Peptides against a protein of PDB entry 3EFO. Designs and how they scored, part 195

Target 1, 262 residues: chain A of PDB entry 3EFO
Amino acid sequence: SQLADLYKSCETDALINFFAKSAFKAVLHQPLKVIREILVNQTAHMLACYRKNCASPSAASQLILPDSMKVLPVYMNCLLKNCVLLSRPEISTDERAYQRQLVMTMGVADSQLFFYPQLLPIHTLDVKSTMLPAAVRCSESRLSEEGIFLLANGLHMFLWLGVSSPPELIQGIFNVPSFAHINTDMTLLPEVGNPYSQQLRMIMGIIQQKRPYSMKLTIVKQREQPEMVFRQFLVEDKGLYGGSSYVDFLCCVHKEICQLLN

## One batch from the design tools (peptide; made by RFdiffusion4, then SolubleMPNN)

Design b2_p24_5_s1 (from b2_p24_5, 11 letters changed)
Fold by OpenDDE base, seed 3:
Structure b2_p24_5_s1 (fold): chain B 262 residues (1-262), chain A 24 residues (1-24)
Amino acid sequence: as target 1 above (262 residues)
Amino acid sequence: DMREELIKEVDELLEKLAKERELE
């Protein structure tokens, strides 16, 4: 059927872009709680419809999804946890308004990066390679106390440093002898000039390429107060202010889908 | 690939949830 073909051909990134813009438009006219409920319902109904009308025969409790839709709940949860839809004390009204306006103009690629940041383990950099390190899942479970990670969402860039990050890398990046000596008030990395520093700067440049806005750099030390802000960008994890983990969200959506199919 | 990893994990979770639902 045409409907089946539509669902099978749906791209998650495009759907998230659509839902984001719809929700962010609705923010001006509807309570956030209602908007969030609508998004959850839309997600459940969409997936239930596919299961009912498009999937091969199977147990009703078993949710069978095409590959293009399997990650939809994850990204939908990211949308639901965004500061525009879920207010956080550390985000000002002006900042929320700004982000709302930005998303309203974002293309699919931009919104995808915005809602699910790129998290790069830069401590694994090969200074002799021009290849970017592979992105990891946006979760605290992927961080390491011995690691250094770069996070970017198209608007912000964070350099996260583990408490046990290698001193040689700290020296290479900041030209200081230890973790304790790093000044987190800086928004620019020093031009140290060694291969590692140059490689990191190159990576940052590549990430900045084709992005419509210049990303401000924030240096974050593990276990310091600013890390709390950084953790809010680990979108798969449970949020501090009511946001669910992607696992919890999947459980919720699954229950709703099952109810719809009964 | 990060996305492929995520897809696999989602599949596993959905399977788990389905089994739990059947036991209810």
Scores: peptide ipSAE 0.481, ipTM 0.888, DockQ to the pose 0.579; fails the geometry check
Fold by OpenDDE base, seed 5:
Structure b2_p24_5_s1 (fold): chain B 262 residues (1-262), chain A 24 residues (1-24)
Amino acid sequence: as target 1 above (262 residues)
Amino acid sequence: DMREELIKEVDELLEKLAKERELE
């Protein structure tokens, strides 16, 4: 059916952009709680509508969706956890206003990266390869104490270092002998000049390409205070201030969908 | 691919949730 084709061809990234801008505009006139409820309801109704009108007859509990729609709840949860829609004490009013304004002007690609950051395991870099490392899920479960990860969301860039990061990599990146010697006050990587350092810098450059804003680099050591800020960008995880994990959100949405279908 | 992995995981979760719902 034409409707089925429409849903199957639906671009989740575009929907997130639309919902984000709509919600962020509504912030000026409606309570945050109401806005969040509307977004959840819209998500559930959209998915329920597809299941009802586009899917083959099956058990109501079985949610049949195209792949593009399957990721919608995940990204919607990311939107719901944004500081504009979910107030956090560590975020100032000015910062929320700033982010709101930024998103209002973002294209689809920019907003997608903003709400779901790119997390790269740079400790796996092959200095002989020109390929970027494959991004991993934005979750603490994908981090390792032995690893080094680069996270970027179009506005911020973080270099996260595990407490057991390989000394040779630390030496390669920072030209210091150990994890303890890394100065986290630096906003730029030193010009070490070895192949690994050069490769990392190249990757950072590629990530920065075609982005409308220059991303400030923050170096984060595991278990230090700044890591708390970093963890807020692991958007699949449960938030500190009322934000659900994507799993919890999916469960919630699924229940609501089932209620709508019954 | 990260997105493909996510889709797969979501499918698994949805299946699990569906089964749980059937038991209710």
Scores: peptide ipSAE 0.437, ipTM 0.870, DockQ to the pose 0.599; fails the geometry check
Fold by OpenDDE base, seed 1:
Structure b2_p24_5_s1 (fold): chain B 262 residues (1-262), chain A 24 residues (1-24)
Amino acid sequence: as target 1 above (262 residues)
Amino acid sequence: DMREELIKEVDELLEKLAKERELE
């Protein structure tokens, strides 16, 4: 059917872009609570419609989705947790307004990166390779005290350091003897000149390439106060201010879909 | 890759949720 073809050809990233812009436009004339409810309902109805009209006959409790739609709930949850739709005390009105305006002009690739950041294990860098390390899931569960991670969302860049990150890497990146000596007030990495430092700088450059905005670098030490801000970008996890984990959100949506199909 | 991993995990979770629903 035409409907089945539509769902099979749909791109989740494009849908998220559309929903984001629609929701952010609605912020000007509708309460945030209403907007969030609409997004959840739209998600449930869309997935229910697919299940009803495109999937093979099966039990209503079994949610069958095409691969392109399986990640939609995850990204939708990221949208719902954004500071434009979910106010947070640490985010000023001006900052929220700024982000809203930025997203309104973002292309599909930009918005996708914005709502689901890249999280890269920098401690695994191969200094002989020009390839980016494979991104990991944006969750605290993927971090390690022994690791160093780079997070980028198109607007901000964070370098997160575990409390037990390798001293040799710290020396290589910052030219200091230990974790305690790292200055988190810096917004630029020093020109140390060793292969690892050069590789990291190159990686950062690649990430910055083809992005419309210059990303400011923030150095984050594990267990220090600024880490709280960093954790807000781990979008799969439960938020501090009412945001759900992607698992919780999926459970909620699944329940609604089942109700719609009954 | 990361997205493939996510898809797999979502599939597993959906299967789990379906089974739980059937038991209710």
Scores: peptide ipSAE 0.484, ipTM 0.888, DockQ to the pose 0.646; fails the geometry check
Fold by OpenDDE base, seed 4:
Structure b2_p24_5_s1 (fold): chain B 262 residues (1-262), chain A 24 residues (1-24)
Amino acid sequence: as target 1 above (262 residues)
Amino acid sequence: DMREELIKEVDELLEKLAKERELE
């Protein structure tokens, strides 16, 4: 059907952009709790509408979605967990205001990256390859103590280092002998000059070139206090300050959808 | 592809949720 085609062709990233801007505008006039409730409700209603009007007949409990919309709940959860909609102690009022204003002007690609960061396993780099490493899910479960990961959301860049990250990579990146010697106060990588360092810098450059804003680099050591900030960018995980995991969110939305379909 | 992986996982979760709902 024509309606079904519309849903199938719907761009999830565009929807998130729309919802984000709508919600961030509403922040000025409505309580955050209300805004979050509206977003959840809208998500449930949208998906329920598709199921009701576009999907083949099946049990009400079975949520059938086009591939383009299957990730909508995940990204919606990311939006709901954003510091603009979910206040966090580590984020100042000014920072929230700043992010709100930025998102209001973001295009679809920028907002998508902002809400769901790119997490790259840097420890798997092939120095002979010109390709970026494949991004992994933004979850702690995808991190490894032996790994080094680069996270970018268009505004911030984090280099996360596992406690057991390879000394040779540490040496290659920071020119220090061990994890303990890494200075996390630096915001720039040293010019070490080896192939691995150059490759990493190239990757960072490529990521930066695609974004309108200069991303500040933060070096993060696993199990140190600053990692708490980094973990907030692992948007699929349960937040420390009331944000749900994507799984919990899906369960919640699914329940609401089922109620709407009954 | 990360997105493809996510889609697959979402599908699996939705199937699980559907099954649980049917058992209620």
Scores: peptide ipSAE 0.450, ipTM 0.874, DockQ to the pose 0.641; fails the geometry check

Design b2_p24_5_s2 (from b2_p24_5, 15 letters changed)
Fold by OpenDDE base, seed 4:
Structure b2_p24_5_s2 (fold): chain B 262 residues (1-262), chain A 24 residues (1-24)
Amino acid sequence: as target 1 above (262 residues)
Amino acid sequence: SMMEELKEEMDKLLAEMARELELQ
C-alpha cells in the first residue's frame, strides 16, 4: 500500500528534524507540558499506526517496524530532554532561546547529531588504522574509568577522561605524566606529535568537517565538577534537570501504544 | 554498532508487545 511504502521510506532523522522544529515553534504559544505530551503521543501513535495499518494480516500478532522507525523513540526522548522543552529554573532563558534558534535553522544531519551526540571510545584507537572508532550509546553505562571518550554534538566537543585512564595515553595526548596533571582549562590539545595524538587530532578534524559551527573542546575529568555538564549529553540517561531515561521513555511509549491498540 | 543495538532493543520491545497482544 502507499501507506506502507511511506512508512518504509520514512527517515527518522527527517522526522526528528520536523518534530524538533515544530515543537520549538510551538513553545512560543503552548505550555511545555502540552508539547511534551503531544510528542509522546505522536510517537506512540506513529508506531501504533504502522502496526495497525501496514502490518500483514497474516502476522497480526507480530509488531513489525521499518528499521528507520526502530530508532525513533531514542531520538524523540533526546528531543524531549532538550533544555528548550524543559521548564527548569536551572536553565536560563537565554540558553533555551539560543538553542531554540540554533535548531530552527539546522538541517537534518545537524539536528540528528545535535540531539544524539557521537560518543567515541578513543582509548581503543589503533594508530595503524584509519577507521574511526565505533560510536557507543550515550549513557554512563558505556563509560569506563579506564577509558577516554570523545563526545560531539555539532556544537560542543568533550574529551572525557576516566580516573584510571592509561597514563601512556594521557602522556600521549597531553604530554603530562598522570591524570592529576591534566589541565582542564585547556580548550586545545597540545601538539605532542606522537602517532596517537596525531590520530586523535585527525578524528577531531573529521568530526568537525562539514559542521556549520566550530566546536569548542572541553576537557573533562571524571568525578570533577565539570563532569556534570558532560553527563547532560549522555542523552539516554536521566537528565539532571528533568527528562526521562531512554528506558523510562520506552515504558511510557509502550503503555501509550497499548492503549491505542486496545 | 550503536545503531544496531538500538534496533535490537526495539525488536525486543516489539516482541514483548506481541506476546502481550496474544494473551489478550
Scores: peptide ipSAE 0.382, ipTM 0.837, DockQ to the pose 0.395
Fold by OpenDDE base, seed 5:
Structure b2_p24_5_s2 (fold): chain B 262 residues (1-262), chain A 24 residues (1-24)
Amino acid sequence: as target 1 above (262 residues)
Amino acid sequence: SMMEELKEEMDKLLAEMARELELQ
């Protein structure tokens, strides 16, 4: 069917871009609660519709979704957790306006990265490899006290350091003897000149490439106050200003789908 | 990969949903 073909050809990045811009336009004339409900319903409807209308009449027992649709919920949850769609007094009108305007001008690739950041385990870098480390899920559960992670969303870049991060890596990156000596007020990494430092700088350069904005680097120590800001970008977790974890969102979507199919 | 993990999680959810629907 034409619908089946449409779903098969549907790209998650394009969908998220569309939903984001639609929602961010709607905030001007609709209550946030209504907008959030619409987004959840749309997610559930799309998934339910595909099952009902796009799955081949093969065994009703097999819910087959395109790969692109399988990742839609995680991005949708990220959208729902964006400050523009959250009604919290802690979020200023200016911040909402700023984020709204940014997304309204973003292309498909930019919005995808914006809503779901790249989180890279820097402590696993092979200095002899030209390959980027594999990104991990944006959740605290993927962090380790012994690790160093780079997070980027196209606008911000964070270098997160665990309290027990390897001293040799700290020395390699910052040219200081220990975690305690790292200056978090720095927005640039020192040019230490060793292979590890060079590799990290290269990775940061690659991430910065093809991005319309220069990402400011923020160095974050675990358990320090600035880590709270960093945690806002761990989009699969519960947000500081509210919103559901990805797990909770999936449960919500599941319930909604069941209601639609019953 | 991260994306594969996400897809696998969705597959699990879909499987659970399928079971629930069969029981109805």
Scores: peptide ipSAE 0.415, ipTM 0.853, DockQ to the pose 0.385; fails the geometry check
Fold by OpenDDE base, seed 1:
Order: C-alpha cells, then sequence, then structure tokens
Structure b2_p24_5_s2 (fold): chain B 262 residues (1-262), chain A 24 residues (1-24)
C-alpha cells in the first residue's frame, strides 16, 4: 500500500499506543533524552513525510493531514510528559515502574484515555439528559472558579470544585451549605438522592464501567494543596516536572518540520 | 467538541506553515 494509504488508515489511538509501548520498552536500554528526541523526531518526520509524499502535486504548497494525524501531536506531547519519560528526582522509581507496567499492558482505548484524560464540566449537567457532558480541553484555561469539573484518565477520578462553585450544586452533590464545608477526605460521594446527585453518580458509574481499573475518587478544592496533583492531569499545560505545554510542543515540532523540509 | 478544536488548531498551524513555505 502507498504511504498515503498507510497514514490514512492509521488511527491516533493505535499510534499513541504503539509509540508509548515502544518508548517505555526503550527506557530499559536507552537514555531518556534519546527517547524523547526520537519521539519528537518521529512526530515531525511523520508530519513532514505525509506532506511530502501524500499531498497532491498540484497542491504541493498545501499541508493536508488526515484527521487522525491532526490530533497526534497532542497525544505525543502527553506521552513525552509522562513520568516514565521524565528524569526528575521528585518522581520515585516505583512510580515510574508502576506506570510503565500499566501502559505496557494497556489496550488502545485505555492508553488513549490514560494519556489524555476526559475533563467534563459537571456544573453544566442537564438533569433531563442521559448524555454525558461534552469534554473540554485538558487545560487550566478551561476551568472556571464558578465551575465543577470531573476528570478521569482510567486510573484516577477527580472532582474539582471552583472556589465560587454554586452553593446549590454543592448542596446537591455533598449536602453541605458551602464550599468550605466540603470534606476533601471523602472518596465517595454521598447519596443525597436529588436528580443532580443521581445523574452525577450515574455519569461516574458509566465512566468506571468502561475501564478495567477501579478509579479512586479524589475531591479537589481550588487553591488547596491537593489541587497541585490535579493540575498534573491538565496535560495541555506546562508540566510541573519540566514537560512542555501543547503550544510549546507544537512550536518545537514546527521548527523540526521546517528543518526537515529545507 | 474538544476534538474539533484540536483539529482546527492544527489546521491553523498547517496554514501558517504553508504560507511560510510559499515565501521560501
Amino acid sequence: as target 1 above (262 residues)
Amino acid sequence: SMMEELKEEMDKLLAEMARELELQ
């Protein structure tokens, strides 16, 4: 099959699974710096190669990518930002080993969710709808002080609450009068029994049922210490331990592509 | 959708790259 057919047939979820497992296997025998460089180069090369070999000659100036390739960079950046590929003393060897083993055994759907979490605006729930709210980009810029968000990556589940979350929603979810009264040590939501609470529980249940691992719920209040852990899952933002934002990564890839085409 | 936003963002980048290549 032509290279064009190959790229068109490749799904992003399969690609990221392949790259993740390849990189995590390589960690045992190659320096992390080299692995990261390879991943960046592969990303740039794939994009450059597609342009060069798959674009119609009449549109040589146009960069046309299939939809599956358009979203590949964001997942590649997430992979690069994973603790397994970061050489930081703050990350324990055990944590790296644990996540490495997890990913090595993950299927395509699981790895995709693992690298790019679902972030759901819970404050926008329509109690009359059985549909899940539309996920938003995993960035702090998509959060609001007035909002409540559920984040899930297949291993962890977070319920993030803005400092100005509506009291009626807080009451509906936790059966407490205000944000200050929310107990963040809870790992389960109370059974309040109102339609909003029931719907939220249902959503959480649906998310859990689709995953092979039991996700522990962590309740996170904005501006409290545990929020730092939550922010690590906002994968499009700059990482705490040296990972680039998605925007910065795209700039890097762009530069690399230009070098390859020149 | 968030996926559509990502695709649109890439489209913008590709358009910028195309313009840069035409100027070369």
Scores: peptide ipSAE 0.423, ipTM 0.852, DockQ to the pose 0.397
Fold by OpenDDE base, seed 3:
Structure b2_p24_5_s2 (fold): chain B 262 residues (1-262), chain A 24 residues (1-24)
Amino acid sequence: as target 1 above (262 residues)
Amino acid sequence: SMMEELKEEMDKLLAEMARELELQ
């Protein structure tokens, strides 16, 4: 069927871009609650429709989705948790307006990175390799007190430091003897010149490459006040201002799909 | 990979849904 072909050819990154722009346009004329409900319903309807109309009869007992659609809910949840769609008192109207306009002009690749940041375990960096470390899930559960993580969403870059991060790495990155000596007010890493520092700078350069905006670097120490801002970018976790965790969102979508199929 | 983990979580959800639909 034409519908089956459409779903098989759908790209999650294109879908999230479309839904984001549609939702952010609707913000001007519709209540946020209504917009969020529409997005949840659309997610459920798409998945339910595919199951009902596109799944092979031979696999009727199995809910089969294309791989691209399997990751749609996580991005949808990220969209729902964005400050444009959630009322967050710490974010000014101007900032929300700015982010809205940015997303309205974003391409497919930009919006994907914006809604689901890259979180890289820098402490696992192999100085002999030119490859980027593998990204981890954007959740506090993937952080380590002994670790150092780089987070980037195309607009902001954060270097998060665990309270027990290795002194050798701290020395390598900042040229200071300990965690306590790191100055979090700096927006640039010092040019220490050792292999680890050079590799980290190279990684940051690669992340910045082909991005339309220059990402400002924020250094964040675990358990310090600025970490609260960093945690807002851990999009799979429960939000402070009403945003659901990814797990909770999946449960919500599950209920909606069951209602549609029933 | 991160993406594979995400897909696996959805697969678990789909499996649960399939079981529920069979019981109906």
Scores: peptide ipSAE 0.417, ipTM 0.853, DockQ to the pose 0.403

Design b2_p24_5_s3 (from b2_p24_5, 13 letters changed)
Fold by OpenDDE base, seed 3:
Structure b2_p24_5_s3 (fold): chain B 262 residues (1-262), chain A 24 residues (1-24)
Amino acid sequence: as target 1 above (262 residues)
Amino acid sequence: SMREELIEEMDQLLAELAKQREQE
């Protein structure tokens, strides 16, 4: 099938971009349920083929099915959970239309970031290093009450603050003495001028670099109402308004694979 | 890395599938 050939030749990011655009085009002509079923079936089919061909742990089998296919399900789940494909009454038709159009024009790198945000543990920053912190999985389980995290998806940027965030970091970033004093209405970080603040600003700049849209910064305090919006971007978790967690999705895919192999 | 974690999870899934086939 044309799809099988595509899977062998393309990296996961390219595949997700393709599937996203194909699905979003299909939304105009097909029911959402059908589109979702197709995407799940495609995912299962690819993995079933992988399992069939890579039954032996030989080096040759690994070459036939690249590691890129192994990471496809998490991104596919993100696609399935997108507001364009997941009918949410809370999301306006205009918003869905807007996101659809955005994705239709996105390149591979942009769509990858859009569907699976970067979540960076900012509290682990080494001010002496120019290296970016390693991204963590987009799940609440990876957050810490003592941590500060930056999330970016190419359109939005969030700075999430744990309730027990270190006061020294809070002061370093916001120039206030405590978590309670942070004003979440601000859309820009103050220029405090210390090394930590400068490093954070540099990181934000790097993330913003080469992105087609300027990402608005939203400051989010843990356990405050705006955190609910932030949690929607934790794409591996179960959605508040629908969609499966990554774990649940894998279970679903597993079942489908078994059916295909049987 | 995040990618490595994802790969490991998938490998585990595939291993489970392999075991199921052997039992059939």
Scores: peptide ipSAE 0.330, ipTM 0.805, DockQ to the pose 0.322
Fold by OpenDDE base, seed 5:
Order: structure tokens, then sequence, then C-alpha cells
Structure b2_p24_5_s3 (fold): chain B 262 residues (1-262), chain A 24 residues (1-24)
């Protein structure tokens, strides 16, 4: 069916961009609650419709969604958790206006990265490899006290260090003997000159490449105050301002789908 | 990969939904 073909060709990145801009336009004349409900309903409806209309009669028991649709909910949740769509007094009007304006001008690739950051396990770097480490899920559950992670969303870059980060890596990156000696006020990594340092710098360069904005680097130590800001970018977790975790969102979507099918 | 994990989780959800329909 034409609908099936449409869903098969659906690009999640484009959809997220569309929904984001539509929602951010709507905030000017509609209540936030209504906008959020629409987004949730649209997500559930798309999934439900695909199940109903795109399943071949022969495979009625197996809902084969395209991969693009399968990953849509996680990004939709990220959109829903954006400060522009949250009605919290802790969020300033200026911040809302700023982020709204940013997203309204973002292309598909930029918005995708903005809503779901790249989280890279830097402690797993192979200095002999030219390959970037595989990104992990943006959740605290994927962090380790022994690890070092780089997070980037196109606007900000964070280097997160676990309290038990390997001294060798700390020495390699910062040229200091221990975690305690790392200066978090630095916005640039020192040029240590060893292979690990060079590799990390290269990775950071690649991430920065083709981004419209220069990402400021923030060094974050685990359990220090700035980590709270970093945690806001772990988009699959429960948000500080009332946003749902991805797990909770999936549960909500599931319920909504059941209601539609019922 | 991260993407594969997400797909797998959704597949599990869809499987659960399918089971629920069969019971209704």
Amino acid sequence: as target 1 above (262 residues)
Amino acid sequence: SMREELIEEMDQLLAELAKQREQE
C-alpha cells in the first residue's frame, strides 16, 4: 500500500525535525499540555497505524515496523523533554526562547544530534584505530566510575570522568598524576603529545566538523556540582524538570497503542 | 550497537502487544 511504502521510506531524523519545528511553532498559540498530548498521540498513532495497515495479510502476527519507526519513540521522548515543551517555573523564559529559536533554524542532521547526543566511551579508545568508538545509550546506566566519556549534542561538548578513571588515561589526557589534580575550569585540553591525547583531539575534531556552532568543552568530574548539568544531557533518564525516562515513555506509548487498537 | 539495542527493545514491545491482542 501507499501507506506502507511511506512508512518504509520514513526517515526518523526528518520526522523529528518536523515534529520539533511544528511543536515549537505551536507553543505560541497552544497550551503546552495539548502539544505534548498531540506528540504522544501522534507517536502512538503512527505505530498503531503501521501495525494495522502495513502488515501484510500473510504476516498478520508479526508487526514488521521499519527500523526508522522502531527508533522514533526514543527521539520523540527527547523532544518532549526539551525545555521548550516543559512548563516548569525553574526554566526561564529566556532559555525557552533561546532553544526554540535554535531548533527552528536547525537542519535535519543538527536537530537529530541536538535531541539525542552522542555519548562516546573514550576510555575504550584504540590509539591504533582510526575508527570512532561506538556511541552508547545516553543514560547514567551506561556510565562507569572507571570510565571516561565524551558527550556532544552539536552545541555543547562534555568530557565526563569517573571518580575511578584510570590514572594512565588521566595522565595521557591532562598530564596530571590523578583525578584530583584535574582542573575543571579548563575549556581546552592540553597538548600532551602522546598518542592517546592526539587520538582524543582527533575525535573531538571529527565531532566538531561540519557543525554550525563551535562546541565549548566542559570537563566534568563525577560527583562534582557541574555533573548535574551534564546529567541533563542523558536524555534517556528521568529529567530534572519532570521529563519521563525512556522506559516510562515506552510504557505510556504502549498504553496509548492499546487504547487505539481497542 | 545503540541502534540495534533500541530496535530490539521495540521488537520486544511489539511482541508483547501482539500477545495481548491474541488474548483479546
Scores: peptide ipSAE 0.406, ipTM 0.841, DockQ to the pose 0.346
Fold by OpenDDE base, seed 2:
Structure b2_p24_5_s3 (fold): chain B 262 residues (1-262), chain A 24 residues (1-24)
Amino acid sequence: as target 1 above (262 residues)
Amino acid sequence: SMREELIEEMDQLLAELAKQREQE
């Protein structure tokens, strides 16, 4: 059917961009609670509609969706966890207003990166390769104490270091002998000049390319207080300010879909 | 890829949830 074809061809990135702008516009006139409920309901309704009207007849408990729709919940949860849609006193009005305005002007590619950051395991870099390392899921479960990770969302860039990061990599990146000697107040990496440092800088450069804003680099040590800020960008995890984990959100959406199909 | 992994996890979770509902 034409409807089935429409859903199959629908891109999640475009949907998230649309929902984000719609929700952020609505913030001016509607309570946050209502907006969040609408987004959850819309997600469930779209998925239920596809299952009911586009998929082959099956048990209501079984959801058969195209790949583009299967990834919608994770991105929708990221949207719901954005500071613009959270009613927390810890979030300043200015920050909320700033992010709102930014998203309202973002294209599909920009909003995609903004809501779901790139998390790159740079400790696995092959200095002989020109390819970017494969991004991993934005969750603490994908981090390791022995690892070094670069996170970017188009506005911010973080270099996260595990407490057991290899000394040779620390020396290669920072030109210091140990983890303890790393200065987290620095916003620029030193020009060490070795192949590893050069490749890391190249990767950072590639990530920065075609982004409308210059991303400030924040160096984060595991188990230090500033790590809490970094963890907020691990969007699949439970949020500090009331956001759900991806798994919890998916369960919620699934239950709602089942109710709609009954 | 990350996207493929996400889709696979979604499929697994949906299957598990479906089974749980059938048992209720």
Scores: peptide ipSAE 0.358, ipTM 0.818, DockQ to the pose 0.547; fails the geometry check
Fold by OpenDDE base, seed 4:
Structure b2_p24_5_s3 (fold): chain B 262 residues (1-262), chain A 24 residues (1-24)
Amino acid sequence: as target 1 above (262 residues)
Amino acid sequence: SMREELIEEMDQLLAELAKQREQE
């Protein structure tokens, strides 16, 4: 049921908020390496504990984890990949301080969106539907050269366009004939006035709704330099600045769980 | 849904872990 899904998601979101604030507070007093290790260990311990406590003695094969715990690792990895917890010279001290302060003041809903962006396939929009498109995993593997995607994390909004995006959609959104004609310096979509444009604007409005900050729109073309910035928000992928992919993180957590259970 | 996919992946991981325990 929708309610059950909401409840399950809320628990994980609350935990991530707690871990984020705790970690970001600890950054002032503890080495980053130690903080990262603690977060990984806590993740593994939590999962291992649930496995031990929820597994009936008779059904060792049935690892009954709450669904909320099943999604914890992906969010934890996002936290670990945040610039505040990364010790890279490429990341300015000011940026770290800024993001730290932002997260310290975020509510549960805000932090959830911040750490794991919403990535929406805009090219699949049904003009006749009032429903938002289903979000996809924040990974390059989910992008399509023929697709158009909207990414939002509560602070930034990106409109990513594949090199083979449908010309009709490009014209519908930007009122230009082709991908090459799109001006990426724009921070606002033009008022084209067609149903598709209006629907996209509506979606953007919904995403912006109840967010404390006005999200700046960045238009990104695939294979152009600014795409690299966009890719940093694909949080399940390997980070540019040394963050692990979700898959790699899961492997790490798995190994640690095994060590705890053995 | 995205969440369903994540849950499924974790379920698979847990299943693999369970199999490993049975072999030990």
Scores: peptide ipSAE 0.255, ipTM 0.764, DockQ to the pose 0.349

